Peptides against a protein of PDB entry 3C66. Designs and how they scored, part 89

Target 1, 189 residues: chain A of PDB entry 3C66
Amino acid sequence: KSWANLFEKNDFFFRYKFYLEITAYTRGSDEQHLKWSGLVESKVRLLVMKLEVLAGIKIAHPFTKPFESSYCCPTEDDYEMIQDKYGSHKTETALNALKLVTDENKEEESIKDAPKAYLSTMYIGLDFNIENKKEKVDIHIPCTEFVNLCRSFNEDYGDHKVFNLALRFVKGYDLPDEVFDENEKRPSK

## One batch from the design tools (peptide; made by RFdiffusion4, then SolubleMPNN)

Design b2_p19_5_s2 (from b2_p19_5, 11 letters changed)
Fold by OpenDDE base, seed 4:
Structure b2_p19_5_s2 (fold): chain B 189 residues (1-189), chain A 19 residues (1-19)
Amino acid sequence: as target 1 above (189 residues)
Amino acid sequence: PKSSFNDSRLDEFVFIPEE
């Protein structure tokens, strides 16, 4: 497959056993989120490059398009909950306690004026070097550098009450529902 | 196993790619 084909949705979320999720969170305005998520997204390629050179990682392939979602987020506790529960099929059901903002409901009075948390998630498919028998792969360095790069770009992005950035290591069978079409069955264990 | 990495937990994060 060409590189162009690799980065199409197609079977991307079935192709790897492991994924790194990069989620930019914003509890604030949509404008704030656009700036923050746009920055994060613009730096993902740099993270990929750093991951690719790690001895334990054979392949790091980014999915080129972000997944966007937003929730009514009336409290900071809700915002923390979102950050804790999002990004895993096992835990994402907890988000059902919050109102997902959709194109269908966004104009409802109760939603339109509600505080919101915005999420933009990028995915990197990972293949590991089995031959190295590495039971553990430390991606701390590249991930830390990535976070620091994003956070240091603008002083405003240091405000964790508004802007957050999380990286999550996820198995294919535990990917969030959002990455699959309605007619697709999630990977099995 | 699944793990989460964010800047609040940067210093201790290790992925274990085990099925």
Scores: peptide ipSAE 0.039, ipTM 0.676, DockQ to the pose 0.269
Fold by OpenDDE base, seed 5:
Structure b2_p19_5_s2 (fold): chain B 189 residues (1-189), chain A 19 residues (1-19)
Amino acid sequence: as target 1 above (189 residues)
Amino acid sequence: PKSSFNDSRLDEFVFIPEE
């Protein structure tokens, strides 16, 4: 398959057993989120480059487009819950307790004026070069450097009440529902 | 969870790609 075909949604989320999710969170304005998520997204290529040179990683391929979502987020506890539960099929059902903002409801007064948490998620497909399933691959260093790079860009991004950044290692069968179309079957274990 | 890397918990995470 050509390099160009790797970035098509059609099979990207079926090609790899493992994925790294990079989610930028913002509890604030849409303008704040646009700046924050845009910064994070602009640095993903640097993370990919650092991952590709690790001995335990055969392939690190980013999906080219972010997934965008937003929730009504009235409390800090709700914001913490979103960060804890989002990004895994096992836990994402907990988000049903919050109001998802959609194109259909975003103009409702109760939603329009509500505090919101915005999410932008990038995905990296991973193929590992490991002989034994018990072998550890430590991606802590490149991930830490990536987070530090994003956080240090602007002093305002140090406010964890507003801006957050999470990386999650996820198996293909545990990817969030958002990455699949309604007619697509989730990968099995 | 062992599979998440949050900047508030940076020191806790080594990934093991177990199936």
Scores: peptide ipSAE 0.039, ipTM 0.671, DockQ to the pose 0.274
Fold by OpenDDE base, seed 3:
Structure b2_p19_5_s2 (fold): chain B 189 residues (1-189), chain A 19 residues (1-19)
Amino acid sequence: as target 1 above (189 residues)
Amino acid sequence: PKSSFNDSRLDEFVFIPEE
């Protein structure tokens, strides 16, 4: 299947009730992040393939464009906070305590050489084939395999102080604000 | 049910929550 139509945002973030967020975190250099996130992104297709074959999953469609962000991250606690709070509309406001790096501020002296956490987030839209509300779909195995595949690529990626990878299951109404344009209204529950 | 899967907690299962 050609995913060409999924390169555009269009209505992707309104199309599904559920999303799997895959976020690569790097507290280090932009070069480190580029390598790490690039690796993670390159493996998303394999995860999609594994999800699609699960009986409870009707559709698993990746949004092929990553969402990129970076924060000034002076401490390990800040890095943990980012990983805890990012990826949900309910909690993302906590990130306002950190300085978001933007094209407008990246050259400021206080930001340019500051420690940073880089984030690259991929989204997979999910449609479930659940006949009974009591049926649970276990995605642990494919997700674990995906993480292991990414982490095993280079021994350096075993350093959780620098490199992290999180998968978050999110409902459409709880997607981060970053996925919506200013003129778009967040999906309702 | 946990809504997140972190590689720091690979022993945890990720289940789709009941609607």
Scores: peptide ipSAE 0.039, ipTM 0.681, DockQ to the pose 0.215; fails the geometry check
Fold by OpenDDE base, seed 1:
Structure b2_p19_5_s2 (fold): chain B 189 residues (1-189), chain A 19 residues (1-19)
Amino acid sequence: as target 1 above (189 residues)
Amino acid sequence: PKSSFNDSRLDEFVFIPEE
């Protein structure tokens, strides 16, 4: 059974208490982002396999579709801000200071030729096999291997001014608004 | 934030699943 058939979007983001977010960032062309994000997305399955075999993880289940967004990003500082603030409900409001690129505005003269940051995010739902809430789970090794695998694929991906990759551990109640439909209420703490 | 993991923070990424 394909993972895609196990959970629909609306159930997935309510099913787990914890999520691992994998975000590919590109400050450059849409073509550059397509290649970079496509590579990252293609390797997520390998990360899941490595997470599933850890003693502290009962379930690691990927959501099969990426979430995509782009912002006008005129400066490197803006790009750093995006990477810092994106991926958490607590901090994502800071992104409102930037112009979100949409299908409705992408042809505007001020947006069309502007520098852009592209984001593609994959989610992994996590269920832990821990009786004691104080037990540490170390996912450093599989995450490091994943990052190294993605970065080493092409030398161009070593340019952090253009290409970035971040993993974020997020609680269900702190997931970004983008994962919920307008009629859905986010999980409570 | 302690919840983020990237190239610069690889060595620091150990978490406790506390609610």
Scores: peptide ipSAE 0.038, ipTM 0.666, DockQ to the pose 0.292

Design b2_p19_5_s3 (from b2_p19_5, 12 letters changed)
Fold by OpenDDE base, seed 1:
Structure b2_p19_5_s3 (fold): chain B 189 residues (1-189), chain A 19 residues (1-19)
Amino acid sequence: as target 1 above (189 residues)
Amino acid sequence: PASSVNMSRSDEFVFIPEK
């Protein structure tokens, strides 16, 4: 991994005021998640292309790597909570009520056979044209098209009990802790 | 007890407004 790639990674979450988070959720097997998240990730470039052509968007820059996490998820209510609370610094502390699966604990008997929710998150940094500050850029259109594209790929992805997809518009100061290194300070408001 | 069906945020776009 070149020093350039490390440097670019460290600056990405400080370069933009606004980010679009794309999270693929799976409550099921790791194999199911790999297929679902892999599909979503493969389509992100198409979303970027659709965002870049909007008059109000100056730059749409994808981060190259997904962020991956998994939680013990014994109930459907827990799965809904994960989808509600994940992706914002303001709300992510609620996830502390769930057991995070790590490389250190994944072989524990209480975790190994437990139901799991898997998360894969892609980030797009957004820079808006200041001259059009008064024009609300409607990103809902390209985002909806993206969701429809991912969901329509396989009928199995229509099962919302297993597969979910969320897009969240987030400010840089409200990004999840996972995007920052331990020594990095969050962007100020 | 009104089961607040938290609508699955699946396929939803969450805009966090500036306070």
Scores: peptide ipSAE 0.034, ipTM 0.608, DockQ to the pose 0.102; fails the geometry check
Fold by OpenDDE base, seed 4:
Structure b2_p19_5_s3 (fold): chain B 189 residues (1-189), chain A 19 residues (1-19)
Amino acid sequence: as target 1 above (189 residues)
Amino acid sequence: PASSVNMSRSDEFVFIPEK
């Protein structure tokens, strides 16, 4: 089966107990974000390949489409807050303190010209080898290599005030609300 | 420096399969 047929959107976020979230952050222009997120997205397949060869990982399946969001981000503290709180259902409610940019509000004067943080999030579903229940699977190495690969591509991506990249290991029940349709129930614990 | 591999949550990169 081609990779394309494995990624039926409909059950991807219910199929795995564990997910790796890869979020590219940009506090700057849409153009800056497009370049940065596009680079990160282009490298995700390399991370998948590195994860798949780990003895403790049975399956690493990328979701094919990024999730895009943007927030009004007036301050650096707001940008740090976004990076701290995003990517977990437990913490994402803190983002309600910020104005989410939507198609409905993007033309409002208070939003149009406001500083923004852009987010592009890729997901990898993970299945682990149960037989190695006692083995600690350390995904830190491939994740760090991935971050280094992305950041080393251009010196501009070294500016942490503008460009950031986070990888978060998340349980299915703690996925952000954005991955579920309005009528979908969040996976139970 | 939020090229965090959210390494501050270093525990997030360590999977211990729950028994």
Scores: peptide ipSAE 0.035, ipTM 0.684, DockQ to the pose 0.445; fails the geometry check
Fold by OpenDDE base, seed 5:
Structure b2_p19_5_s3 (fold): chain B 189 residues (1-189), chain A 19 residues (1-19)
Amino acid sequence: as target 1 above (189 residues)
Amino acid sequence: PASSVNMSRSDEFVFIPEK
């Protein structure tokens, strides 16, 4: 990765006070996840366009690359826990109870053949044009339309035991650790 | 038997309110 690409990444997660996280979850095969996450990623541009036309949104800027992770996920309860805890610095420490799949451990017999949950996360930086602290920008509509668009593409994506999609609104200081390098200080409140 | 309504947390929008 060029120094320029690293700097652009680091700058992105410090530029905005607010972010929208779009996470595609798959408890199944790598092939299933590639199809599902690829579909979700292909639709992010449409979501950005719908966000940009909202009167309270000044900027909706997508990050160009997904963040990818996978966990050993032996039970449905583990899969629910991942979906509950992922995407916030406040809660992500609960994921330490699960085995993160890494390039170093992926060939271990206990991990290689284990059921897995795959995660692909896209980020949108948001700048709001809120003159009055009382004006709430409702992003629920464009987000719901986005979810419906992704889910309706294939009947197989209706299986919530396998395929899930979450949109999380987070503050910059509560972004997951994955977006920061080890030497970077998390944004303050 | 407590019907664990496995509410599939699918399509959940989590808004973290400002404290």
Scores: peptide ipSAE 0.033, ipTM 0.603, DockQ to the pose 0.100
Fold by OpenDDE base, seed 2:
Structure b2_p19_5_s3 (fold): chain B 189 residues (1-189), chain A 19 residues (1-19)
Amino acid sequence: as target 1 above (189 residues)
Amino acid sequence: PASSVNMSRSDEFVFIPEK
């Protein structure tokens, strides 16, 4: 099956047992988020290249589009909660305590003028070489290098009150609901 | 008042251990 047929968007989140989630967070303006998330997204290809050369990784395939969301985020504690709870089906229900910004509500005065947290999430599907189970695949190294690369691009991105970047290793059955269509059944354990 | 700099879990790799 050609590489081109492997990127059928419809089954990406069913193809792999494991995923790496890369989330850029911004508590600030939409303009700040656009710059930050755009930078992170532009560097994902470099992370993929570093993952592909690791012993024990058979496949590292990026999903081509980010997932975008934003929440009313009045406090720093809310921003920490978002970063803790987002990216896992087990914990994402805690985000229901916050007001999700939607196309339907974004023009409401209470939402328009509210402090916001913006999220952009990229996904990498991972397949591991089972035969090399004896080799500890340390993905921490390339992930750390990636974070450092993004953070070092501009001094402003060192402000953790505004800009954050998280990488989460997730099993397919624990992916957030956002990656599935309404008619799709979540992968079983 | 010691401003508890809540170390944002920024740059933490959340490795969900295989149960």
Scores: peptide ipSAE 0.034, ipTM 0.608, DockQ to the pose 0.117

Design b2_p19_5_s4 (from b2_p19_5, 10 letters changed)
Fold by OpenDDE base, seed 3:
Structure b2_p19_5_s4 (fold): chain B 189 residues (1-189), chain A 19 residues (1-19)
Amino acid sequence: as target 1 above (189 residues)
Amino acid sequence: PESSVNFSRSDEFVFVPEE
C-alpha cells in the first residue's frame, strides 16, 4: 500500500498489531507547543528510517497526521497524570478528571486563560518479523536517539516542566479511543 | 501475558516486544 494511504485514518489503526506512539507534551502556550510539536513531527521520519533498518522490524509506517488534544492543566501533578495516563485505552479514562479543551469551550472564561497541557501524538504502525527470530527487537536505541535529537534542538526543550516527549509501545487493541471513529469497533485482542 | 508496555518517560526507553 502506498504511503498516500497513510494520510487518512482508513484502516491504519487496524492494520498493525503494534504501534509506537510519539507524544509531544507542552504545559505552556499554544505557541510553545506549536514549535515543540512541529519539531518532533519533523523528526518522526528519521525515527522511521532507523526503525526500518532493524532486522526484527518488517514494517514501520507512520501515520502522517498528528492527533491533537489539550487539557486544562492547573498543576504539575495534573501534567504528570496526563503523561502517565494518555496513550492507552486502559488508562485514558483517568483523563476524564481533567477538562478537555474543545472548539466549543475554548472561549469560556474558565478555560481561555487557564494553564493548559497540549498534546500532539504521532503513530507508527509496526510489523515485526516474529516468526523466524526469537530475538527480541530492541528499539531502545533508535527511540533514545530520536528523543535526544528533539531535546537537543533547543535548550528550552530541556525543561521537563514545560516540554516532554514520550514514546509508548502499544498494542492495537489498547490504542486510545481518539484513533477510531465513532462507528468503528476497537480491534480485539 | 500482560504485554509490558514499557512506557518510557523522557530518559529510559526500553521497548522489548514481549511475546
Scores: peptide ipSAE 0.036, ipTM 0.643, DockQ to the pose 0.114; fails the geometry check
Fold by OpenDDE base, seed 2:
Structure b2_p19_5_s4 (fold): chain B 189 residues (1-189), chain A 19 residues (1-19)
Amino acid sequence: as target 1 above (189 residues)
Amino acid sequence: PESSVNFSRSDEFVFVPEE
């Protein structure tokens, strides 16, 4: 399959056993989120490059399009809950307690002016070298460097009440439902 | 065991060795 085909949604989330999920969170304005998520997205390529050079990683392929969502987020506790529960099929059902903002409801008075949490999520598919399975592949360093790179870009991004960045290692069978179409079967364990 | 980086909180990475 051509490199172009690797970036098609159709098989990306079935191709790898493991994924690195990168989520930029913003509890604030849409403008704040656009700046923050745009920055994070712009740096993902650098993270990929750092991952690819690790001896234990055979392949690190980014999915090119972010997944976007937003929730009414009236409290800081709700914001913490979103960050805790999002990004895993096992826990994402907890988000049903929050109002998802959609194109259909965004103009409703109860939603329009409500505090919101915005999420932009990028995925990197990972393939590991079998020979190095005995060795722990430590992705902590490149991930930490990535977070520091993003956070240091602007002083405002140091405000964890507004801006957050999470990296989650996720198995294919535990990917969020948003990555699959309704007709697609979730990968098995 | 494959090492996983689990997200605990924003900017907090917990390295969990996969059993």
Scores: peptide ipSAE 0.035, ipTM 0.645, DockQ to the pose 0.106; fails the geometry check
Fold by OpenDDE base, seed 1:
Formats: C-alpha cells, structure tokens, sequence
Structure b2_p19_5_s4 (fold): chain B 189 residues (1-189), chain A 19 residues (1-19)
C-alpha cells in the first residue's frame, strides 16, 4: 500500500503540529527545474529515514506529491525575495508583487519569454516525543547532510544563481495557503 | 558563497514545548 493511499491531502496538513518544507528552486528553464526537483524529490525518503531514527522524533511522514509553482523572475533580487518569502503564511503575501505563471497566462508574450523561477516543494509531517521535554531534537544535522547530498550530485547544482534548495521548519498554522483547499480553515495556533 | 541553507534563524531547533 503506497504512502499515497494513507494520506489524503486534506488530512495530512491537519495531522501534525510541525512540518519540514523542502523546496527546490530553479531560475532557468523548465527542463533544468525538472531535473533538479526530480533529484531532490528522489532523495526525500533518505531524509525521512534519518529523521525517524532521532530519539526526539516519533514520526516523520512525507507527503507524496510536490507542490509546483512558478513566477516571472526578471532579476536576481526577485529570486532572492522568492526564496526569503516563500514557505510561510506570514511572509508569502510578498510574492503577490510578482507575476504568478498559470496555465491561463503562460502563452502571453510578456510571460512566455520572461525569465522564470520554478518552485517544487515537498512536505514532511513531524510528530515529536513530548515525554522527554528536555531533549533537544537537532534536525540540523540530517537536513544539512540532505542538502549536501543533493548539491553534490551534479556540478551544475552548485550554481546558486540558478539552483537553490531550502529546508524550512514550519508550524501547522503557518503553512502556505497552497496546501489548503479554498474551503479549508487554517489550523489554529 | 555560503550555501544559504536558509534555515529560518531559529539557531537551536530547541523544541521546548511551549507551556
């Protein structure tokens, strides 16, 4: 039974208090992004395995589908802004200053030939062992190892002007709007 | 160029359960 059958989208983002977001960024071609994001996605299972063995983590469950988005990204500053603001409800409103690429607008001349930033985001739901209130769970090590693994796979992925990878720890109430359906209420703090 | 693992600056992922 694939993990995909266990977690319907609607339930996954309400099940956990904490999530780890893994976002692959590409400022370049769709083909470049497909290769980069595909690589990152293929390695997420290894990160999950490393998280599950930590004493303070009870459960680490990946969501099976990536979230995809793309923006017109004329400048490097815009690309930095996307990476800074994306992945949190508190900050994502800043992305409204950029043109979101959609199936409806992608053929417009101003969008078709414009530089683009592509985003693919994977989510891991985290449940911590509460009983040992005093145990610091350091997820920095497995996360850093994961980033290094992805970046070292191909020399081209070392170019931070084109390819980026970010991991963000987010509380359920601060998840991006993209993970919820229009009729769903965001989890309460 | 420091690989900006933009870990949001919570330096210590100290999950202190908020009382």
Amino acid sequence: as target 1 above (189 residues)
Amino acid sequence: PESSVNFSRSDEFVFVPEE
Scores: peptide ipSAE 0.035, ipTM 0.658, DockQ to the pose 0.341
Fold by OpenDDE base, seed 4:
Structure b2_p19_5_s4 (fold): chain B 189 residues (1-189), chain A 19 residues (1-19)
Amino acid sequence: as target 1 above (189 residues)
Amino acid sequence: PESSVNFSRSDEFVFVPEE
């Protein structure tokens, strides 16, 4: 299969057993989020390059498009909850306690002027060289370097009340519902 | 057996081994 076929959405979230989720969070304005998420997204390629050179990683393949979502986020506790619960099918149901902002509801009075948390999520499919290595693959170093790179770009991005960045390792069967179309069945365990 | 992978959940990278 050509590299071009590897970038087709249709099988990306079924192709790998493991994924790294990179989520940029912003509790603030849409403009703030666009700047922050845009920066993070621009650096994902550097993370991929660092992951690819790890002996335990056979493939690190980024998905080409971010997933965008936003929630009404009236409190800091809600923002922490979003960061805790987002990115896993096992935990994402907790987000149902919050109002998801959609194109259909964004103009509602209760939503339009409400504080919001914005999320942009990038995915990297991972294939590991497991056959001969009983050793744990530690992605701490490249992930830490990535976060430091993003956070150090602008002093404003050091404000954890507004800007956050999370890297979550997930199994394919535990990917968030957002990555699947309505007609797609979630990968089995 | 699939080797475990250490991952981070936040930018304060507390890496947890995959169980």
Scores: peptide ipSAE 0.041, ipTM 0.644, DockQ to the pose 0.083; fails the geometry check

Design b2_p19_6_s1 (from b2_p19_6, 5 letters changed)
Fold by OpenDDE base, seed 4:
Structure b2_p19_6_s1 (fold): chain B 189 residues (1-189), chain A 19 residues (1-19)
Amino acid sequence: as target 1 above (189 residues)
Amino acid sequence: MEPILSNLGENMNFKPLPA
């Protein structure tokens, strides 16, 4: 059964208590981002496979579609801020200081010519085996291996001024607003 | 929420190490 058929979009972000967010960042051209994010996305399945074999992980389910966003990013400090604040509902309000690029505003002169940070975010829903309370599930190992795999693919991806990759472990109630439809209520704590 | 899962959540912000 194709993974794609199992996940109705509507329930994915409500099904799990925990999520792993994989965000590819690019401060550069759209073309650079497409290459970078495409690479990262292509490797997410390998990360899932490595997570699934961990004794403490019962289920690791990828969401099949990336979330795409872009911000006007005039400075390196803004780019660092995006990487720090993105991916958590608690901190994402700080991104309101930046101009989100939308289909409605992308043709505005101030936005069209502005430096941009592009974000592509993949989500993995995680279910843990509660019974093995004693086994520290160290997801850092597979996550580190994943990052290394992505970065080692091309020397250009070693330029942290342009290309970044972050993995964030989040609780369902702390997922970014982007994963919910306007009519959906965020999961409670 | 088991304490271990909470600790995982706090520690799992993986900023890739500078190469």
Scores: peptide ipSAE 0.030, ipTM 0.671, DockQ to the pose 0.323; fails the geometry check
Fold by OpenDDE base, seed 2:
Structure b2_p19_6_s1 (fold): chain B 189 residues (1-189), chain A 19 residues (1-19)
Amino acid sequence: as target 1 above (189 residues)
Amino acid sequence: MEPILSNLGENMNFKPLPA
């Protein structure tokens, strides 16, 4: 299948057994998030390149479109909860305790002036070249280098109260609901 | 809060991110 077909949403989230989720979090202004998420997104290609050269990785394909969401986030505890619960179907239901910001409600006074957490999530589909289940692949090094690269760009990004970056390894059956259309069935284990 | 690398699943080696 051509590279073009890899960017079709419907095929991408069914094609791989494993995914790496890269989520940029911002508890602050929309402008702060745009800068932070834009930086993170710009570096994803470098992460892909580093993943592809690992002996245990056959394929690392990025999905080029970010998934965007934002929540009313009045407390630091709420922000920690978002970072803990987001990115897995098993835990994402906990986010229902927070008010999701939508195009329909964003102009409401109670939402407009509320502190917000912004999320931008990128996905990398992974295919492993593991002949034997005994082979271990360590993606920690390239992932750590990626985080350091993003965080070192500006000193302001060192403030974990505002800016966060999470990398989550997820199985296809445990992907968040946001990646599937309403008519799509989740991949089976 | 430190950057999170979580749930690397089976056959993945995980080391804690440096603080």
Scores: peptide ipSAE 0.027, ipTM 0.638, DockQ to the pose 0.104
Fold by OpenDDE base, seed 3:
Structure b2_p19_6_s1 (fold): chain B 189 residues (1-189), chain A 19 residues (1-19)
Amino acid sequence: as target 1 above (189 residues)
Amino acid sequence: MEPILSNLGENMNFKPLPA
């Protein structure tokens, strides 16, 4: 079975107990987001390589397709809220206070010209070498290096009012609803 | 047995500060 078949969406989010979420945020234009998210996406492979060499990590497998979403984001506080609440099933319901931009509503006058926050999320499935060593796995270093690599690419990406990058470590049962199809049951605890 | 992660907890949003 080709590697392509291993990335069938249906099994990836059930295969691992742990995931690293990488979300590129942009409060600005779609063009700004496309450039920013495209850069972040292009560097995920480097993060994977850095994770794989850690003694406590057995496997780091990226999901190749980003998840895209956008919200009407009228204030900086809304943008901070999105960054705080997104990426966990426990907290994502708070985003219901904001208007999700969809193909059905994007042409509405109240949405078309509204300030928006764009999100692109990449997922890495993690398998840990738990059997041999109670060694604490510290992913802080490779994650920090990754963020610095992305932020240093262009001076404009230093503007945290526009561009943000977050990494979240989550369990499979706490993945956002977006990763599951309507007919898929969320993994149990 | 769950892995013990240093400096990044489970379900934690990690925003590394630029070095």
Scores: peptide ipSAE 0.031, ipTM 0.684, DockQ to the pose 0.374
Fold by OpenDDE base, seed 1:
Structure b2_p19_6_s1 (fold): chain B 189 residues (1-189), chain A 19 residues (1-19)
Amino acid sequence: as target 1 above (189 residues)
Amino acid sequence: MEPILSNLGENMNFKPLPA
């Protein structure tokens, strides 16, 4: 099986019990987001390498494509809310209070000139080698190193009003709806 | 705003990033 066939979308989000979500946020221009998200995406492979060498991790497998979304984001509070609520099925319904930007509505006058938050999300499937339920795996160190690597690349990325980066550990049953096709049933607990 | 490392499961040793 070619490496490419292992990344069929349909199997990836059902294959693992645990996922690490890496989301690049930008409240600004599309150009700013393209640069920021592109940088983050380019470094994900380094994070994978650091995760794979941890004794408690059997597999760290990145999904190859980012998930892209954008919202009308008129206030800083809305931007904080997006970062808090995005990336979990339990909380993502709160995003319905915001206007999702789509190809169909992006040219509407009320949307075209509105402040926007852009999101790019990468996923890593995780399989743990935990024989004893009491064993803990610490992924904090490699995750922190990754964040520092991305933030230190350009001084502009230190502006948290514009650029943000979140890492979320989620269970397969709590993945956002965006990762599933309309006809796919969410994994059970 | 600190990087949100949220919901590392029960078997994850997570130390919150210093504020």
Scores: peptide ipSAE 0.029, ipTM 0.631, DockQ to the pose 0.103

